Peptides against a protein of PDB entry 6DSZ. Designs and how they scored, part 24

Target 1, 361 residues: chain A of PDB entry 6DSZ
Amino acid sequence: NYVVTAQKPTAVNGCVTGHFTSAEDLNLLIAKNTRLEIYVVTAEGLRPVKEVGMYGKIAVMELFRPKGESKDLLFILTAKYNACILEYKQSGESIDIITRAHGNVQDRIGRPSETGIIGIIDPECRMIGLRLYDGLFKVIPLDRDNKELKAFNIRLEELHVIDVKFLYGCQAPTICFVYQDPQGRHVKTYEVSLREKEFNKGPWKQENVEAEASMVIAVPEPFGGAIIIGQESITYHNGDKYLAIAPPIIKQSTIVCHNRVDPNGSRYLLGDMEGRLFMLLLEKEEQMDGTVTLKDLRVELLGETSIAECLTYLDNGVVFVGSRLGDSQLVKLNVDSNEQGSYVVAMETFTNLGPIVDMCV

## One batch from the design tools (peptide; made by RFdiffusion4, then SolubleMPNN)

Design b1_p9_4_s4 (from b1_p9_4, 5 letters changed)
Fold by OpenDDE base, seed 2:
Structure b1_p9_4_s4 (fold): chain B 361 residues (1-361), chain A 9 residues (1-9)
Amino acid sequence: as target 1 above (361 residues)
Amino acid sequence: SEISKYLIF
């Protein structure tokens, strides 16, 4: 009996950064199918801390910090709809990953969405939102005392949601989403009432966005609002201000992932299907009343990387490029371009051995 | 230039 040591998955399907191990540590968390890898970001590079096996493929992985927590908690949803909230606990050399809460959020009735699972967390940590099924938005209230994750569904009139995020700076939890109907793609907002378990009218909507609008980025204060990324255009809307750009360079390949660089939402990394890495810049205009408004949007080509499934800005211009199709990379963003006009330098490459075909023998 | 907190790599 040759025990074929099952090769560990190497394809990255998600990554996040935050303060999971402690308030002081910067962590990189990498999802590789059923495995979670936890690293501490150090001056010497990525230090591995723990590897965790999950009971299923990781579909959603998000860090969040509820009010009064000293460090971030980790929300995970698997492709089999097992949800958990994890906490890192270290006592001397003993490292434990504690399940703070868990639950299965599968519905008996519903059509699984063709665009897959979307999981989002309210910036104020009031709830988790899940788009699992067409015409349903699942809400998990975040309550510290609940060891069991309870969820409820709200009916969505919009059956074909493309992407959804929670907005920042909203009195009530507010979602912004791109949806498709027979007339095209549109952006809409809803407030989520936990008490009434229903949607209320959101602050704004934008009908007839670009036909290939595929991603929503929620923008923090002071800008607020959202960025909508399409095939040909990038648009900003916050209810009061609308701005659109159509840089020719983004038409060459579909943007597939993004990551916020600055906490204030002034810069975002964008990755496309050809492995091109872009910087999206939000230029500020300070008004006489002290309000900050968006002056302009710019896109700059930084260089080329592996095709990103996910991007995570770490610190000091270092970016983790999580790749499913190719090798994952640590790359450095430089201020000055090289002779080829690239601002990107590969620092480390992580070999991807390809899809683990679980041959059930 | 924001001083890098972690000074990685």
Scores: peptide ipSAE 0.036, ipTM 0.715, DockQ to the pose 0.081
Fold by OpenDDE base, seed 1:
Structure b1_p9_4_s4 (fold): chain B 361 residues (1-361), chain A 9 residues (1-9)
Amino acid sequence: as target 1 above (361 residues)
Amino acid sequence: SEISKYLIF
């Protein structure tokens, strides 16, 4: 009996940080194909808590905290369109992952989008949004009593959405998205009406953004608005203020992932296809009335890591670099550079053995 | 360096 020890997947395809195991614990959750790994972040490093097998490749993994929940819930969508909301429950030494809700959100009609599956959660936890198919935006209303995830589609006039996020600080759930048409790439916003199951006009739009604009970052209050990342430029817009930078250093390699460092949206990590790690900085200006406005955007090179598929800031300058192509890393950001001018120090490296071909013989 | 002021966590 050759016990082919099924080699566990090592390539990371998603990561998220939050308070999943308790309100007090800081967790790192890592998606490795069909496997979810749950860690507690400690002063000594990552403590493994639980591993969970999923019924398919994890395509979306997001933490969210509905009003009145003491800790975060986990939304997962698989590549086969199985959706679930998971809760961590510990009873003494027994650890259970409870499915609060589940459903299949596949449509029989629709063209799967070339840019893949996008899943987003409204910051006020009113809904989940899914871009699965061209010309459709799927909405899952978040209801605490609903064990079955029911979704509906809203038709998008914009057939080629590149990226989409929910904005912060909006009275109604509001999406901001980059889309492409024959004239180029553009940014638009829509309010999502749960009642009418339709889009209303959003607060702002920006036509003719950079041709390679690929990512939307929703910025929390007090700034609000969104950051649009392209190949050559980074732009901020909130309806009232527009600011763009074109730092030459980002032209060398495509930015492929981002993560917010500060709750107030003052700092973001950016990773490119060469494994360069950047800090995006939002400089604030305080007005006489106590309002905060964006003064400037800056990009600074921190150092080099493995090529990130995903980034997540943990605590105390520690960052998890989830890599699909290379080894994943825990890195520390230092105030002072080393002899090579890098602010990044590798703390731990997790060997990536490459794609496990599960040959079911 | 100018960036050091932004690397406080």
Scores: peptide ipSAE 0.351, ipTM 0.906, DockQ to the pose 0.833
Fold by OpenDDE base, seed 3:
Structure b1_p9_4_s4 (fold): chain B 361 residues (1-361), chain A 9 residues (1-9)
Amino acid sequence: as target 1 above (361 residues)
Amino acid sequence: SEISKYLIF
């Protein structure tokens, strides 16, 4: 019996940071195809806690904290539309990953979207939203007592959604999305009614955005609204304030991932297809009435890393660069540039051995 | 640099 030790997957396809093991622990969770790796972030580096095999390729991985939970829960959706909510539980040395809820959210009817699976969670934890199929938005209501994830569909008139997020600070769950029609790309918002299972008119829209607008970032309070990232431009809109920048530095390569650094949404990491790492900065203006508005947007080049599939800020200027095409990295952001003018220093490199070809023997 | 002002420690 040759135990072919199946080589563990090394290509990263998702990463998230939060408080999954406890309220106090900072965790890094890494998705590598069907494998979930859980780390505690320490001053000494990443401490491995648990590895979990999933029954499918992880397509969505998001941490969220429902009202009255002491720590984050983990939502996972697989490429085969198996959804689960996971909890970490430790009792002495015994570590268990508990499935609080699960379900299959596959539809028998629908065209799978060409841009793949999008999964988002309402910041107030009222629902999970899924864009799986063209012309449909799937909603999973979040209920603590429900062990079975039940979903319903709402029809979208916009067939070609590029990206979608839930907005912050909304009385009702509100989505913001980029979509394409024959006239170009546009941004629209909808309120989601759980009661009526329908969309209501959202607070704002922006027609005729950049033709290559590809990502939506929901901005927390006090700014609110959304950032729209294109190939040549970055725009902010919240219904009242609109601001656009077109920094020449981002035209060289397409931005493909982002991560929020500050809880208040003042800074974001951006990664492009050349492995360049940027900081997007939101400059605030405090009004006389105590409201905070966006004054300006700025993009700064930090340095170069492996080509990021995903980015996550940990702490103390340390960033995890999850790479599918190259080696994943822990990098340090420094105040002072090196001799090459880079603010990025590689701390640790995780060798990517390439795609695990599932040899179905 | 102006970038250094925005780095977290």
Scores: peptide ipSAE 0.027, ipTM 0.692, DockQ to the pose 0.724; fails the geometry check
Fold by OpenDDE base, seed 4:
Structure b1_p9_4_s4 (fold): chain B 361 residues (1-361), chain A 9 residues (1-9)
Amino acid sequence: as target 1 above (361 residues)
Amino acid sequence: SEISKYLIF
């Protein structure tokens, strides 16, 4: 009986950084198809802690910390619409991943969205939002004691949602999304009422954004609002302030992923389809009343990496570049550029063996 | 310069 040890998947389709194993540990979590890898970030490198097999391809993987939790919980949604909330528990040498809640969120009716599954968590941990089907927004309320993930749908008038995020600093859970209609692409906001199970009018909208606007980044306080990434432009809007830049350097290749570097949203990593790594910088202006406003947006080319499917800043200028098409990397961001003008140095490379075609023979 | 909380290699 040749137990063909099925070669473990190596292509990365998601990564997240947080405090999953403890409040003090910094973790890197990597999704490789059906497999979740958990690392502790140490001075010596990535220490593997546990690998978890999932009952399906991981489509969404997000860390969140509800009020009263000492460490982050993990939300996972699979491509087959199995949802779970996972907790890391260590008892001596025994390491367990506990399912705190689970459920299947598949609908019997609806057209699966062509842009795939989007899963988002409210920054205040009031709900999870899912865009699974055109014209529907699924809500999973986050209740402390609920072992069964119950979801409901809210109808979206906007049938073609490109990307969606929850905004920060909102009294009610508020989504911001890019959608397409016959007139072009637009940005809209909705408040989500858990009580009424409906959308209310959001704080702002922006009609006729760039035709290729593809990503929404929710910006934390003090700035608030959102960044909209297009093919040619990057825009910021918070209801009161609008800023747009069109740096020529981003026109060369489509930005496909992003990750927040600073907790206050002052810097973001951007990765494009050519493996270029950028820093997006939000410059602050402090008003006389103590309010902080966005003064300017800047984009700087840092260097080149593997083509990122996902990016996550760890600490101390170290970034994990999760790649589906190439080798994943740990890279160091330096203050000084090398002779080629690159700020990026590869620290470690993780070989991608490509898609394991499970030829069930 | 905020001292990195985590010394990563």
Scores: peptide ipSAE 0.039, ipTM 0.712, DockQ to the pose 0.082

Design b1_p9_5_s1 (from b1_p9_5, 3 letters changed)
Fold by OpenDDE base, seed 5:
Structure b1_p9_5_s1 (fold): chain B 361 residues (1-361), chain A 9 residues (1-9)
Amino acid sequence: as target 1 above (361 residues)
Amino acid sequence: SSIADYLKF
């Protein structure tokens, strides 16, 4: 009797950093297909806390902190459209992951988007937004007392959304998205009305962005607005200010993931399809009135890692590189470059055994 | 600013 020990999944398909176990603990959460791994980030490295089996492949994993919560909650959406909000509870040595709310958000009618599932959370925790189907934006209102995640759809005129985020600093929940039409790719904003269950006109739009514009980064205050990442260009727009750069170094490989380093949005990590790690820098200009404006954008090559599916900055220049195609890594960013001109040093490598082919015998 | 200024954490 060969007990084929079902190999645990090793390919990473998502990662997030926050305060999930407590207000004080810094956590790394890693999604590996149906498995969620929870770590505490320590000066000694990653301490495993708990593993959780999910009832499906994790498609979205986001930490968020509603008003009056002491620690972050975890939103998960599976590839089968099961949504849940999870809370970590510890009572002595007993550790429980509690489902605070759940629901199935699948529609009977709709074309699943070819670019996959997108899930986003409003920075003020007013709603969750989901792009599951072409021409639909699903909204899950965040209500504290509701154990059942109820969703509604708003029709999008824009059928081919590439990426979408909620903006910061908006009175109403506001989305910014890249979409494609027959004329090219464009950026648009909409306010989301929970009352009317409709879109209102957003603060700005940018028609005819780069043809390969693929990612939206919402920038926190004081800058606000969004960064749009393409194959050849990186652009910033906040309604009042537009900046664009076209650094030749990013043309070599497509940027596929990003993560914010600073809470104020001054620095972002970028990963490309060749495993190159970049820093995107937002240079500040202080005006005479004390207002902070964006002066310039800069991109710097830090080094090479495994091909990132996801990136997350931990602390003290430590970054987790979640890889689907290669080994995941814990890397250190150093002030001084090595002999090869790299600022990246691998601290730990997590072997990826590849896809577990479930041979149903 | 040098790249070193941006690699301070």
Scores: peptide ipSAE 0.354, ipTM 0.906, DockQ to the pose 0.653
Fold by OpenDDE base, seed 4:
Structure b1_p9_5_s1 (fold): chain B 361 residues (1-361), chain A 9 residues (1-9)
Amino acid sequence: as target 1 above (361 residues)
Amino acid sequence: SSIADYLKF
């Protein structure tokens, strides 16, 4: 019996950072199809801790810390709609990944969305939101004692959701999403009522955003609100403040991923389809009343990497570039540019042996 | 602010 050791997947389709193994450890979690890789980030690089096989392709992977947990839990949704919440437990030398909760969230009725599966977690850990099907928003309440992930659907009038996030600093769980209708693309917010299992009117909306607006970034406090990334523009809105920039440099290639650098949302990494790495900067203005407002947005080109499917800022200017199309990289951001004007230095490269998806451009 | 101010970690 030739056990064809199926070549381990190497193409990265998701990555997240947080404190999964302990409260003190900084982890990098990498999704490679059905495989989850768990690393501890060290001064020497990535230390492998555990690999986990999943019962399907990982479609969503998010770390979250419910109130009273000392470390992060991991939410995973597979492409076959199997959901689980995982906990890392170590007992001496024994490392176990424990399923805290699980469920299948597939609906019998619904058109799978063409933009794929979106999974988001409320920053206050009240619920998980899932856009799986057109015209439906699925909610999984996060209850501590429930081993069975129960979900319900709320109808979305907006059939063509492009991206969705939960906002920060909201009394009720509030989603912000980009959607398309015959008039163009728009941004809308809804409050999610767990009690009534319905949407309430959200705090703000922005009609007629850029036609190619594709990404929503929820911004933490003190700014709050959201960043909307398009092909030509980056906009910020929080209900009170609106700001838009159209830096020419982003027109060259579509921004496809982002990651927050600062806990307060002052800096974000952006990756485009050409493997360019940018820093998005939120400049603060402190008002006399102590309120912090957004003064300006800036975009700076840092350098080039592999084409990122996902980005994770780790620590000390180290960034993991998860690539599906190319080699994943561990890169360092330097204060000083090299001779080519790049602030990016590759530290490690992880060979991708996956099928080269010939993107016929 | 210089780009260097944004690359402080």
Scores: peptide ipSAE 0.330, ipTM 0.897, DockQ to the pose 0.642
Fold by OpenDDE base, seed 2:
Structure b1_p9_5_s1 (fold): chain B 361 residues (1-361), chain A 9 residues (1-9)
Amino acid sequence: as target 1 above (361 residues)
Amino acid sequence: SSIADYLKF
């Protein structure tokens, strides 16, 4: 009997950064199918801290910091609809990953969405939102003392949601989403009432966006609003300001992932299906009243990497490129280009052995 | 601004 030692998964399907191990530590968390890898980001590189087996394939992985928490908590949703909130605890050399809350959020009724699972967290940590099924938005209220994750559904009139995010700077939790109907793709907002368990009218909408609009980025204050990324265009909207660009360079390959560089949302990394890495720039204009408005959007090609499934800006121009199709990379962004005009230098490469064929022997 | 201004971290 050859015990085939099951190879550890190497394909990355998600990555996030934050302060999970402590308030001071910068962490990189990597999802590899059913495995969570936790690193501390150091001047010497990625220091492995812990690896955790999950109850299924990780479909959503998000860090969040409820009011009064000293460090980030981790929300995980699996492809089998098992949800948990995890906390890192260390006592000397003993490292424990504590489940603060858990639940199964599967519905008995509903069509699973063809575009897969979307999970989002309100920036003020009031709720988690889940798009699991067509025509439903699931809400998990975030209560500190509740060990059982309870959810409820709100009906969405928009059956074909492409992407959804919570907006920043909203008095009530507000979602912004791209949806498709027979007339094309559109952007809409809804306020989420926890009390009434319903949607209220959101602050703005944008009908007839680009036909291939695929991603929503919620922009922090002072800009607020959202960026909508398509195949041909990148648009910004916040209710008062609209701006669109159509840089020819983005038409060559579909942008598939993004990550915020600056806490204020002035810079974003974008990755496409060819492994090109871009910087999206929000140029500010300071008004006479001290308000900050968006002046312009700019896209700059930085260089090439492995095809990113996820991107994570770490610190000091270091970026983790999580790849499902190729090798993951740690890359450095440089101020000066190389001889080929690239601003990207690979620092470390993490071999991807390809899909784990679960041969049940 | 040059691209270099946006690659300062």
Scores: peptide ipSAE 0.349, ipTM 0.903, DockQ to the pose 0.656
Fold by OpenDDE base, seed 1:
Structure b1_p9_5_s1 (fold): chain B 361 residues (1-361), chain A 9 residues (1-9)
Amino acid sequence: as target 1 above (361 residues)
Amino acid sequence: SSIADYLKF
């Protein structure tokens, strides 16, 4: 009896940091195909807490904290459109992952988007937004008492959405998205009306962005607005201010992931297809009235890592590099460069055994 | 500012 111990997946396809196990614990959550791994971040490294099997490949994994929750909840969407909201509960030594809400959000009609599934959460936890199909934006209202995740669709005129985020500091939930039409790529905003189940005009738009603009980063207050990342350029827009940079170093390889370092949006990590790790810097200018405006954007090469599928800043300059193609890593960012000019030091490496061939025997 | 100012955590 060869018990083929089914090898656990080692390729990382998502990671998030937050306070899932408690209000005080810093957690790293890692998605590996159908597996969710939960760690506590400690001074000694990652302490494993629990592993959870999901009913399908994890496509979206986001932490969020509704008003009056002491810790973060976890939203998961699978590639088969099963949605759930999970809560961590510990009672002594017993650890349970509780499903607060669930639902299937698949539509009978729609073209699945070529850029895959996008899931986003409003910073004020009013709704979840899903781009699953071309020309549709799905909304899941967040209701604390509802165990059934009900969704509705809003029609998008823009059929080819590349990326979408909710903006910060908006009275109504507001999305910012990059889309493509026959004239090129553009950025637009919409307010989402839960009451009328429609889009209203957003605060701003930017026509004719870079042809390869691929990512939207929502910037928190005090800056607000969004960063748009392309192949050749990085742009900022908040409705009042526009700034663009085209650092030659980012043209060498496509930026594929990002993560915010500072809660105020002053620093972001960027990873490219060559495993280069960058810091994107938002330089502040304090106005005489005490308002903070963006002075400049800067990109700095920090060093090299495994090719990141996802990045997440933990604490104290420690970053988790989740890799699908290579080994995942914990890396330390140092103030001083090494002899090779790198500010990145690998602390721990997690072997990726490659695609698990499910040998159905 | 030097890169060192941005690598303080």
Scores: peptide ipSAE 0.342, ipTM 0.902, DockQ to the pose 0.657

